# Peptides against a protein of PDB entry 6GMG, part 30

Target 1, 331 residues: chain A of PDB entry 6GMG
Amino acid sequence: DSDDRVTPPAEPLDRMPDPYRPSYGRAETVVNNYIRKWQQVYSHRDGRKQQMTEEQREWLSYGCVGVTWVNSGQYPTNRLAFASFDEDRFKNELKNGRPRSGETRAEFEGRVAKESFDEEKGFQRAREVASVMNRALENAHDESAYLDNLKKELANGNDALRNEDARSPFYSALRNTPSFKERNGGNHDPSRMKAVIYSKHFWSGQDRSSSADKRKYGDPDAFRPAPGTGLVDMSRDRNIPRSPTSPGEGFVNFDYGWFGAQTEADADKTVWTHGNHYHAPNGSLGAMHVYESKFRNWSEGYSDFDRGAYVITFIPKSWNTAPDKVKQGWP

## One batch from the design tools (peptide; aimed at target 1 D3 G250 F251 Y278)

Design b2_p8_7_s4 (made by RFdiffusion4, then SolubleMPNN; from b2_p8_7, 3 letters changed)
Fold by OpenDDE base, seed 3:
Structure b2_p8_7_s4 (fold): chain B 331 residues (1-331), chain A 8 residues (1-8)
Amino acid sequence: as target 1 above (331 residues)
Amino acid sequence: SVSQFSKL
């Protein structure tokens, strides 16, 4: 359905953004105006403001994933994902709860599973791990040193991640980051990189071999975090949307939100940047809009999704796409 | 598709 996608035009480097508009607690603007803000605030490489390239504008044009793509420098692979799931709550609600009026058993179980995820705890886990990784990166000048530092940090914190296999996405994430290997990026020096976070919302009921009920109402057992580590196996996420529950109903495949490396300790005050859909100014969907949402607005998600994951990746410290402080909207 | 649709 992306046939109408258009790459937004270039914006002059010195063009200032127009004011964002409030939208249900979010700050909203059209994609072209976001490009203007991005150039003023996030575009800096080695302290120098840059015009968003055609390639970057093309990435951005893909919608919510485009926002994460342009800021992370790569298409999201989602391999290092975290969440928090309250197993006791889930079991207790299944045992003691009952379907609502008109709710099927499958719908009830799917809802209870969805509600058993704690978005705030999942986000905090990702931040915790990112902090550990950043400490491990700080003085490491090769991958071996980084891995040794990481293992030491995990051991000191008695973190279950210390038991992960050496081939785990947790340990391989840095070496698999293209910008780490780039001469103008990390140049194979871990100390030039920093961990960043984005989030993905998606549907659990993606197994085509499962029941129709799971595809419609969710798979209660799918995409749960591993105990102790919080790691989510994302290998089965194939961007399959929720199945319609009524005639004419349709659901979208995913949502992505960019957090970066904000240092705000209060989760509720953190800003998440995301897009609505691919840019189709001449199509039925219209122009892409970019939203800067507080955590409450981001984590609420939509009925299209019953899972949220918080993903860690890396960017060069020389990039300003993940500043310590993000201001919502403009000015 | 790698493109996202939103209800926003």
Scores: peptide ipSAE 0.074, ipTM 0.827, DockQ to the pose 0.158
OpenDDE base, seeds 1, 2, 4, 5: peptide ipSAE 0.068, 0.069, 0.071, 0.063; ipTM 0.825, 0.825, 0.827, 0.815; seed 2 fails the geometry check

Design b2_p8_8 (made by RFdiffusion4)
Pose (drawn by RFdiffusion4):
Structure b2_p8_8 (pose): chain A 331 residues (1-331), chain P 8 residues (1-8)
Amino acid sequence: as target 1 above (331 residues)
Amino acid sequence: RNPDRNRV
């Protein structure tokens, strides 16, 4: 009867996954089967396949956060985040639009703020920033050389990110990556690391001392990207879900999607990996399923979340959790 | 709808 979280059992390294295919842009498989796929195409350490460890299987079993947790080797901090927001569209639709049939002004403002975000440009911004970071760390063998290389390209590119504080989440992103300091990971050598991207969907109205309207319909001033840099201050994100509008209405607090470092230029052809909930085959929600969605399917989101953030972190180059290509389903 | 779908 227990809807307790269970860890999926170990899968032998030679066990191949059951076949599955995408339908209308999304593919799904039970977590036990995804572990088999992950071991075949994502588990490589210096080109050697590996079994998903007990610890990794435990991380994965937590739901949507599990895929990102496993692939990055760290519970996601969301410290370095980017988004796109059309300020002019937001200000114009507020002073020119009107609430629809059956909206409070708070609901109208919350929706307009939501629709003013552009997840494609947000992802595109994280893409170009991650590329600058990767070029900065290519031949840099100490952090100082990495930061010099990073500032040099940002200044020459007239990127407002050059003026970020030395201790900001942007400039400190590499040094604050645990695997960067590990001897078996980056070993304090930026050339052994790689920037990767994942996404977080979440709710804007997370201030418990705010009005109920913002908790139910969203805070338009919350989690907006800074101009020029596109940085999103994630420090006030506390994993608080959208408040219900009627009794019995349940919302999920967040969703994580793993992109990695795919080379595909078409943002619509990129694949994003995420789970539906924690693993509980003997319980109410059932077994965890891993979803592999095209970008538009992922960025469609749900009413649970009115905010999207595209996050940059680092993993060692020796890993294979962020390959150049990601294929939906199996084979 | 069950809202408890995450445990972190």

Design b2_p8_8_s1 (made by RFdiffusion4, then SolubleMPNN; from b2_p8_8, 5 letters changed)
Fold by OpenDDE base, seed 1:
Structure b2_p8_8_s1 (fold): chain B 331 residues (1-331), chain A 8 residues (1-8)
Amino acid sequence: as target 1 above (331 residues)
Amino acid sequence: SNAKRSIV
């Protein structure tokens, strides 16, 4: 029950984190220690370290989404989402494959659909688009200049996103970012902003009017990327978890991982920051832990989820929540 | 209301 959630206390700005190291691609620490690290590494505004505010600590306390929330500066809206789906693989496996022993047809189709998503290609698409956006942001001092630059970049790359409507999440994402409009943020100057990436894991079978099988085993047709653009329509994602397949079974509604704006070209070497659950130090769940996972560890996900999306948003360049290099742990 | 994660 969310009633056990507690906001972590303030940490002194000069307090160094306790050391922790990665094991099998994942580093783990308690939320209080992550706050210490965050203040040393990620808190900088205009080059100056800042103590994590009470509001930011409250955001962080919500678990995995809290990590993305505190680093992006807003609750995730997930409007500009990308994925990669191999339709030929999906069709071929459905035609030529067979259910495993004890697997229902619906379970088989759901599994095949899940396996037809390529997390690495989805991530690479988001990085590609973020790079295009960052180039378009450069030297653009108003939204009109940014949009013109963006269209030119897309045309030069023959990118299908050039055909998106002006009202689409793709073109409206910047102007709909609160920090873009803030005086101490972008101040309506695109050149002060940069594109950043986070990922969401969620369940495809969220339609209450659909079959029970789709809710239990996934909807093979849901949340597929549009051809050419890679855009995923996230409007039907209502944070509804997978339906139980057996009595007493329960699933989580989502997971969020923060990437930011790392420049590491090898996807397998990128670091994803996420949380286990909301902070409940006096409750049954215990204290929140923060994970810094390699891409393989993040992209593996959980059985709770059959979809992954890579989402683009924006933060001011003056924020250090999305540095070029992210290190796991603390020495 | 915004849904929040309870567990991993």
Scores: peptide ipSAE 0.121, ipTM 0.838, DockQ to the pose 0.190
OpenDDE base, seeds 2, 3, 4, 5: peptide ipSAE 0.098, 0.098, 0.100, 0.116; ipTM 0.836, 0.831, 0.837, 0.837

Design b2_p8_8_s2 (made by RFdiffusion4, then SolubleMPNN; from b2_p8_8, 5 letters changed)
Fold by OpenDDE base, seed 4:
Structure b2_p8_8_s2 (fold): chain B 331 residues (1-331), chain A 8 residues (1-8)
Amino acid sequence: as target 1 above (331 residues)
Amino acid sequence: PNSNRSIV
């Protein structure tokens, strides 16, 4: 049904957004109004505001992933992903807990696994790593210098990431970023780049060769972070939604939330920008809406998903898509 | 690229 997707029209560069305000931690507006806001606040390249291009509007039209896409400058690859999983809690709950009334064993195990992930700690880990990477980028004028700086920073912090392979997503992430290689982007100069964060919600039970129960209720062993590093192997994430547990039930394939590079130390005060679905103003889904949610609103997620990953990528410092402070709504 | 459907 992607056939109903429409690219939002261009908005005049100087058009101000219609006012909207947060309610219960979430602000909401239609995609066209978000484009207006984006042009006023986030569009700046080298200090100059830009009209959102047709290509960028097309990216945005894909929904939640489109918000991350337009702000990061690339379709999410999700290779450098972090999470936090409480293994002791998981084991203890499985051992000492019991299924709820009417809950199957598989449903119980899936739920316990989901609840054993700590979204706040996962987010904090990503922020910690992004901070280390930013320090490594600051005065590095080539990739070799960046990698050397990164290793030094990790050694100083006794971080387990220092033991990752040179070909790992952790060390290869910068070189694999298109905007790093662009003349008007990083121009192969790490010091012109900064680390940014987005989050993905998805389903663990994506293995079609696994049991139906895992597809319905989650795979307790899938997409767990590696101990010490917090890295999640995302290679098996194929954007497959949860399987229905009852007739007529359907689930969404993923959700993406854009954080960028906010400096707010209190996680609960951070703002996450995401979309409800692809833009289909003439279709059954309707126009795309963009949400600016506080962390509590974002991290709560939906029953569609049992995993949350916090992903690091890079953008040029000359872009204003990841400012230090993000405000919800428009006055 | 993939798009999400209505989450709500």
Scores: peptide ipSAE 0.082, ipTM 0.833, DockQ to the pose 0.203
OpenDDE base, seeds 1, 2, 3, 5: peptide ipSAE 0.073, 0.077, 0.075, 0.075; ipTM 0.833, 0.834, 0.834, 0.834

Design b2_p8_8_s3 (made by RFdiffusion4, then SolubleMPNN; from b2_p8_8, 5 letters changed)
Fold by OpenDDE base, seed 3:
Structure b2_p8_8_s3 (fold): chain B 331 residues (1-331), chain A 8 residues (1-8)
Amino acid sequence: as target 1 above (331 residues)
Amino acid sequence: SNSNRSIV
């Protein structure tokens, strides 16, 4: 959605990446160097290394969402999203807390709501659900078998997701995944697919009919997870940025981080891949940079955002865009 | 398609 966006050029398949640069606990590189790494590490289809296609490079050029797009194989729909919200903490802080010096009531409430989300617990919930889904996929050769397996797993764990409607994003996510239906993808065989995770940071105060204060400081009631399931209704996320609170202030619309299917049990050691902005090497923003951040760096987010969601989607097992281990940086 | 403008 930018006039100065450019598709990065192709990189030779055998070209090795230049070293990444460390920056505040994360590894950083320019987008073309990420393409080189991607081709060496993540490009494999059925075990064969691939050059990133023009289409994939075009997707990647869109910035943070492009990183998730190229690795998931589809533009993020964000329908199967999880978070964790501490309702008791929120209520207690509103009751017993007070605005800081110079903080408005609306600003206080927005801040308290933001702080009542637990990014780590939200991430862990998504990982838990992805694990359940992967078990359900393992021996299922049609969607019916997958759904039956999923229901059994949920019943065994007494998980509230078992009560979701059959048309919910939870149960419909697989059938709505394009790569599931592709001949060289899942080929309608659930056992050929695996669950993967990415994260989205965004602004809660997106309702244009709400108060200006909610648009500036957040809507404390928006985008909360449902109790028991952890599901977030993302239907009202329209990529609307935070409203400025001072002249000249501006905020970005979202941030996306790619996790995939890492098996690292320690959340703090997981690696999240994200981009800074769309690729504009000849524009004011400059070339796109890609960051590989540890969870701490990712989950900190920015003041542009007061919500974090952890989203599940699916990719073919034959893709290597979501390996069990991700090494930060290069070499 | 939407894109982020400038995070960093």
Scores: peptide ipSAE 0.092, ipTM 0.835, DockQ to the pose 0.206
OpenDDE base, seeds 1, 2, 4, 5: peptide ipSAE 0.078, 0.078, 0.078, 0.074; ipTM 0.834, 0.834, 0.834, 0.832

Design b2_p8_8_s4 (made by RFdiffusion4, then SolubleMPNN; from b2_p8_8, 6 letters changed)
Fold by OpenDDE base, seed 3:
Structure b2_p8_8_s4 (fold): chain B 331 residues (1-331), chain A 8 residues (1-8)
Amino acid sequence: as target 1 above (331 residues)
Amino acid sequence: SNSKVSIV
């Protein structure tokens, strides 16, 4: 973390947000104004508005990851991640495609791999799995009941996830969620929890033992989803940014977008909340800004990243950080 | 903890 990071000050609970600014199809505001919106809309615990605590404001100050952190209640572990990769497209483009003018073979392969991921299908897979999990949670009053329900749901759908190991992130995710164990959270009752989704963008070429070309242009074989399940092994994601291809070039380590548990069936109408950078109002980066983007704007990503994953975690149903409907901007 | 520096 940069030494110039600052925790945003507290905002009065009754302070209403200023209007958001439209920017390239998304709504934008400064972090302090997002705190005001958060307190009015998302802060509710058991139906009561809460002032964002100092701890929560500190989490938020870390930028995009901070938005996911404050809304999920924990630092992202990224263990239960999904994506969609078109293997046939990848093979076909490698076979029949050619590098562009000035494009190296490694650059070509990295680009083709990136383009073979389908963000929409990856998101839909995560939503499908979250829906299955939510059904399994609904009437389960202990972890054993939840797991039994989950296995039954998967069997009924003939889902390949039914074959995952009992120790896999898929089956262990609930028990490893701190808020599930908290007295004021789930209190070890699965029926008090719900599945939520966030997304991470990151770089594939993180292996320092690999070629420089993979670090610069991507590793075509890294972070692919497993066939049938869509699960991505995130164990090798160490938040290492893309290597520069020219002097003075630098890339960011990751981006996070918060979706929560929106019920909007049209992916293009879903809202993703994310931050630009850590809060440094007195530094060169300036104040943190928060964006509420439509899926198209979120899924487009940046050249810094060639992978996207959609991650499932859990929050207590008593929290309002993941409402069924999210409105973009203010008012 | 890791933070995003900036998106350009």
Scores: peptide ipSAE 0.067, ipTM 0.811, DockQ to the pose 0.204
OpenDDE base, seeds 1, 2, 4, 5: peptide ipSAE 0.054, 0.056, 0.064, 0.066; ipTM 0.811, 0.812, 0.812, 0.810

## One batch from the design tools (peptide; aimed at target 1 Y278)

Design b2_p9_3 (made by RFdiffusion4)
Pose (drawn by RFdiffusion4):
Structure b2_p9_3 (pose): chain A 331 residues (1-331), chain P 9 residues (1-9)
Amino acid sequence: as target 1 above (331 residues)
Amino acid sequence: SFLNYNPAP
């Protein structure tokens, strides 16, 4: 009867996954089967396949956060985040639009703020920034050389990110990555690391001392990207879900999608990996399923979330959790 | 109601 979280059992390294295919842009499989796929195409350490460890299986079993947790080796901090927001569209649709049939002004403002975000440009911004970071760390063998290389390209590119504080989440992103300092990971050598991207969907109205309207319909001023840099201050994100509008209405607090470092230029052809909930085959929600969605399927989101952030972190180059290509389903 | 699909560790 227990809807307790259970850890999926170990899968032998030779066990191949059951086949599955995408339908209308998304593919899903039970977590036990995804572990088999992950071990075949994502588990490589210096080209050597590995079994998903007990610890990794435990992380994965937590739901949507599990895929990102496993692939990055760290529970997601969301410290370095980017998004796109059309300020002009937002201001114009507020002073020119009107609430629809059956909206409070708080609901109208919350929706307009939501629709003013552009997740394609947001992902595109994280893409170009991650590329600058990767070029900066290519031949840099200490952090100082990495920061010098990073600032040099940002200044020459007239990127407002050059003026970020030395201790900001942007410039400190590499040094604050645990695997960067690990002797078996980056060993304080930026050339051994790689920037990767994952996404977080979440709710804007997370201030418990704010009005109920913001908790139910969103805070338009919350989690907006800074101009020029596109940085999103994630420090006030506390994993608080959208408040219900009627009794019995339940919302999920957040969703994580793993992109990695795919080379596909078509943002719509990129694949994003995420789970539906924690693993509980003997319980109410059932077994965890891993979803592999095209970008538009992922960025469609749900009413639970009115905010999207595209996050940059680092993993060692010796890993294979962020390959150049990601294929939906199996084979 | 809250749908606690992603429990805290």

Design b2_p9_3_s1 (made by RFdiffusion4, then SolubleMPNN; from b2_p9_3, 5 letters changed)
Fold by OpenDDE base, seed 4:
Structure b2_p9_3_s1 (fold): chain B 331 residues (1-331), chain A 9 residues (1-9)
Amino acid sequence: as target 1 above (331 residues)
Amino acid sequence: EVLNLNPPR
């Protein structure tokens, strides 16, 4: 119940986090302690530490989406999303594979579709595109220059994104970023911005007009990336959870993971920050916990979800919410 | 805005 959500209290700017360490690839701490860490590590604006504002604490309290929200500066719109789907594998498995014992045809098809997505390749595609965008941003002092640079970069790499319409989320993402227009943000100067990445896990079977089987076991045709570009149309994602397959079973709406702009080349060594649920210390769910997971831990996902997308957005370079290196835990 | 209801991890 959303009525149980509580905004975490302010933490003194000089308060150090309580120590916590990763175990089996994941570090975990309570939201209050994450705020302390955030203030020490990620809060910097123009090189100066900042106390997390009440507004930012409110954003954070929304759970996993709150982690992405506070670090990106806006509620996720998910418009510039990438994924990788192996169409040949999908077709081959449907043709030559068979349902497991007790597995329905719909369940089989949904599972095969899920398994045909590659989280690592999706992440790699997003990183590739983010790199192109960052090069385009670097010396551009207006949007026109940025777009020109972007088109040139795409042409040089023979990237299919060069064929996207000017109205595409790919080209409109920067100008639609609030922090780009802010005086203390980008100030309409692309060279003051950088591309960052977060990920969303969600359910494919969200169409209420579709069959019950699709809602229960997934829609094999939904939320696939476009060939060549890797772009996923997220417009039909309405945060609808998977339908239960048995009495008493329930699924959650989504999961968000924040990556930012880490420079670690090995995907397996990258750190993803996410939360378990909205902060309800006096409710049934309890206090919000924040996780710092290695990619393996993040990409594993849950049975609640059969899709993963990697989304690009932008933040001012003056923010330290997306540093080159992210460390798990606190010494 | 939508709240997250993920199970404990």
Scores: peptide ipSAE 0.125, ipTM 0.838, DockQ to the pose 0.169
OpenDDE base, seeds 1, 2, 3, 5: peptide ipSAE 0.111, 0.122, 0.122, 0.088; ipTM 0.836, 0.830, 0.839, 0.823; seed 3 fails the geometry check

Design b2_p9_3_s2 (made by RFdiffusion4, then SolubleMPNN; from b2_p9_3, 4 letters changed)
Fold by OpenDDE base, seed 1:
Structure b2_p9_3_s2 (fold): chain B 331 residues (1-331), chain A 9 residues (1-9)
Amino acid sequence: as target 1 above (331 residues)
Amino acid sequence: AVLNANPAR
């Protein structure tokens, strides 16, 4: 119950973190210790460390989404999302494959669809687009200049995104970013902003008008990327969890992982920061824990989810919440 | 609406 959520207390700015502990190949710590790390490493505004504010601590307390929220500066809108889907693999497996023993046809189709997504290619697409956007931002001092630069970059690369409508989330994402408009943020200057990436895991079978089988086993046709662009229409994602397949079974609604703007070229070496649940130190769930996972650990996901998306947003360059290098754990 | 997250681990 959301009523058990507590905002973590403030940590002194000079307090150093305790060592993280290993957990299934990832680094793990309690939320208060992550705040200490965040203040030492990620809190910098214009090169100066900052204490995490009460508002930021409150955002963080919401769990996995809270990690993305505090680092991006806004609650995730998920509008500019990318994925990769192998349609040929999907069709071939449906045609030539067969359900496993005890697997229903709907379960088989849902599984095949899930397995037809390529998380690495989806992530790579988002990174490519973020790179194009960053080039377009670099010398643009107003939105018009940014958009012109973006169109030129896309034309040079023969990218299908050049054909998107001006109202598309692709072109409107910057202007819809609150920190872009803030005086101490972008101040309406695109060159003061940079593109960053986070990921969301969620369930495909969210349509209440669909069959029970789709809600239980997935909707094979839902949340596929558009050919050429890789854009995913996220408008139908309403944070509805997977339906139980057996009595007593329950699933969670989503997971979020923060990547930021790491420059590590090897996807497998990138670090993803996420939380386990909202902070409830006096409740049944207990204290929130923060994980720093390698891409393999993050992209594996859970049975709760059959879709992953890689989302682009923007933060001011003056923020250090998305550094070029992220170190896993402490020290 | 802002939702609390509780992903399985």
Scores: peptide ipSAE 0.053, ipTM 0.807, DockQ to the pose 0.197
OpenDDE base, seeds 2, 3, 4, 5: peptide ipSAE 0.052, 0.050, 0.052, 0.051; ipTM 0.804, 0.798, 0.803, 0.799; seed 2 fails the geometry check

Design b2_p9_3_s3 (made by RFdiffusion4, then SolubleMPNN; from b2_p9_3, 6 letters changed)
Fold by OpenDDE base, seed 3:
Structure b2_p9_3_s3 (fold): chain B 331 residues (1-331), chain A 9 residues (1-9)
Amino acid sequence: as target 1 above (331 residues)
Amino acid sequence: AVLNLQPPR
């Protein structure tokens, strides 16, 4: 029950985290200890470490989405999302494949659709676009200059995003970022901002007007990226979980993973920070835990979800919530 | 704001 959510207490600014180490690609610690780490590593504003504020601790307490929230500075809007879908593979498997023993046609189609998404290519696309955006931001001191730079970069790369409408999430994302407008943030100066990435796992079968089979086994046609751009229309994502396929079965609403702006070229070596659930130390769910997972661990996902999107947003360069290098655990 | 429930981990 959401009523059991508790805001973690403040941690002294000079308190070091208790040691923890990765095991099988994932490091895990309790939320209180993550706050200690966050204050030492990620809290810096203009080069000065900060105590996590009560507001930030409250955001963090929301679970996996809270990790993205506290590090991005805003609740995820998911407007600028990318994915990769192999249409040819999907069509071929539907045509030439067959349901497994005991698998319904709907289950088969849902599975084939899920398997036709490539998490690594989706992530690569987001990184590519973020890189283009960062180049466009670098020397732009107003939004007009940023947009002009962006269009030029896209034209040079013959990127299909150049054809997006000026009001699209792609071009409007910066101006719609609260921290861009803040005096202590971007102060309306694009060159003070940088693109960052997070990922969302969610369920495709969210349309209540669709068949029960789609709600149970996925909607093969939902949340596909547009050809060329890789953009995913996330407007229909209402955080509705997968429908149970058997009595007593339950699924959760979503999973968020924070990547930020790591420069590690090898996707497999990138670190994704996420949480298990909202913080309920006195409730049935217990204390929130924070995970630092390698890409393989993150991208594997759960049966709760059949879609993954990689989302771009912006933070001020003065924030250290998205450093070039992220390390798992604490020595 | 939507809370995150525990996925099967």
Scores: peptide ipSAE 0.300, ipTM 0.884, DockQ to the pose 0.155
OpenDDE base, seeds 1, 2, 4, 5: peptide ipSAE 0.052, 0.062, 0.047, 0.056; ipTM 0.803, 0.814, 0.793, 0.797; seed 4 fails the geometry check

Design b2_p9_3_s4 (made by RFdiffusion4, then SolubleMPNN; from b2_p9_3, 5 letters changed)
Fold by OpenDDE base, seed 2:
Structure b2_p9_3_s4 (fold): chain B 331 residues (1-331), chain A 9 residues (1-9)
Amino acid sequence: as target 1 above (331 residues)
Amino acid sequence: AVLNLQPAR
């Protein structure tokens, strides 16, 4: 019941987090303690720590999406999303593979499609594009200069993104970022902004007009990246969970993981921050917990989801919500 | 805004 969501209370700015440590690649703490950590590590604006505001605490309380929300400064729109799909593997497995014992054809096709996505390659594509964008931002003092730089970078690399329409989420993402327009944010100066990455796991079978089998086992054709660009059309993602395959079964609507702008070259060593559910300390779900997971832990996902996308957005460089290095836990 | 609804695991 969404009515039992509670906004976590304010934490004193100088309160240190209770210690917690990673176990098997994941560190976990209660949301209140994460707020304490956030204030010490990620809250900095122009180098000065800030208390998490009531609004930010409210955002955070929404669960995994709240972690991305508070760190990116806006509710995720997921417009600039990337993935990697192995079409040859998919076709080959459909042709030469067979359903497992007790597996329906629809279940088989859904599984094969899911397995044909490569989370690591999707993440690497997003990082590649974010790097290009960051180079384009570096000395651009207006949007026109940014776009010109971006086009030049793409041309030099023969990147298929150069062929995207000017209204594409790829080119419009910066101008559509609220913090870019804010006086204390980008102030319409691209050089004051940087590209950041988060990830979303979700269900492919969201089309209510499709077969029940697709809703239960996945839609093999849905949310595939465009060849060359890696762009995923996220317009049909309506946060609809997987349909139950048995009575009483339920699935989560989505999972969000915050990466930011870590510079760690080894994907396996990157840290992803996410949450378990909305904060309901007095409800059946209980208090929200925040996870800091290694990429392996994050990318494994859950059976609730058969798609992963890696999304680029922007934050002001003056924010410290996306530092070069992220550490799990607190000593 | 949409809440993250997690069923029991």
Scores: peptide ipSAE 0.337, ipTM 0.879, DockQ to the pose 0.154
OpenDDE base, seeds 1, 3, 4, 5: peptide ipSAE 0.319, 0.318, 0.223, 0.338; ipTM 0.883, 0.885, 0.818, 0.885; seeds 1, 5 fail the geometry check

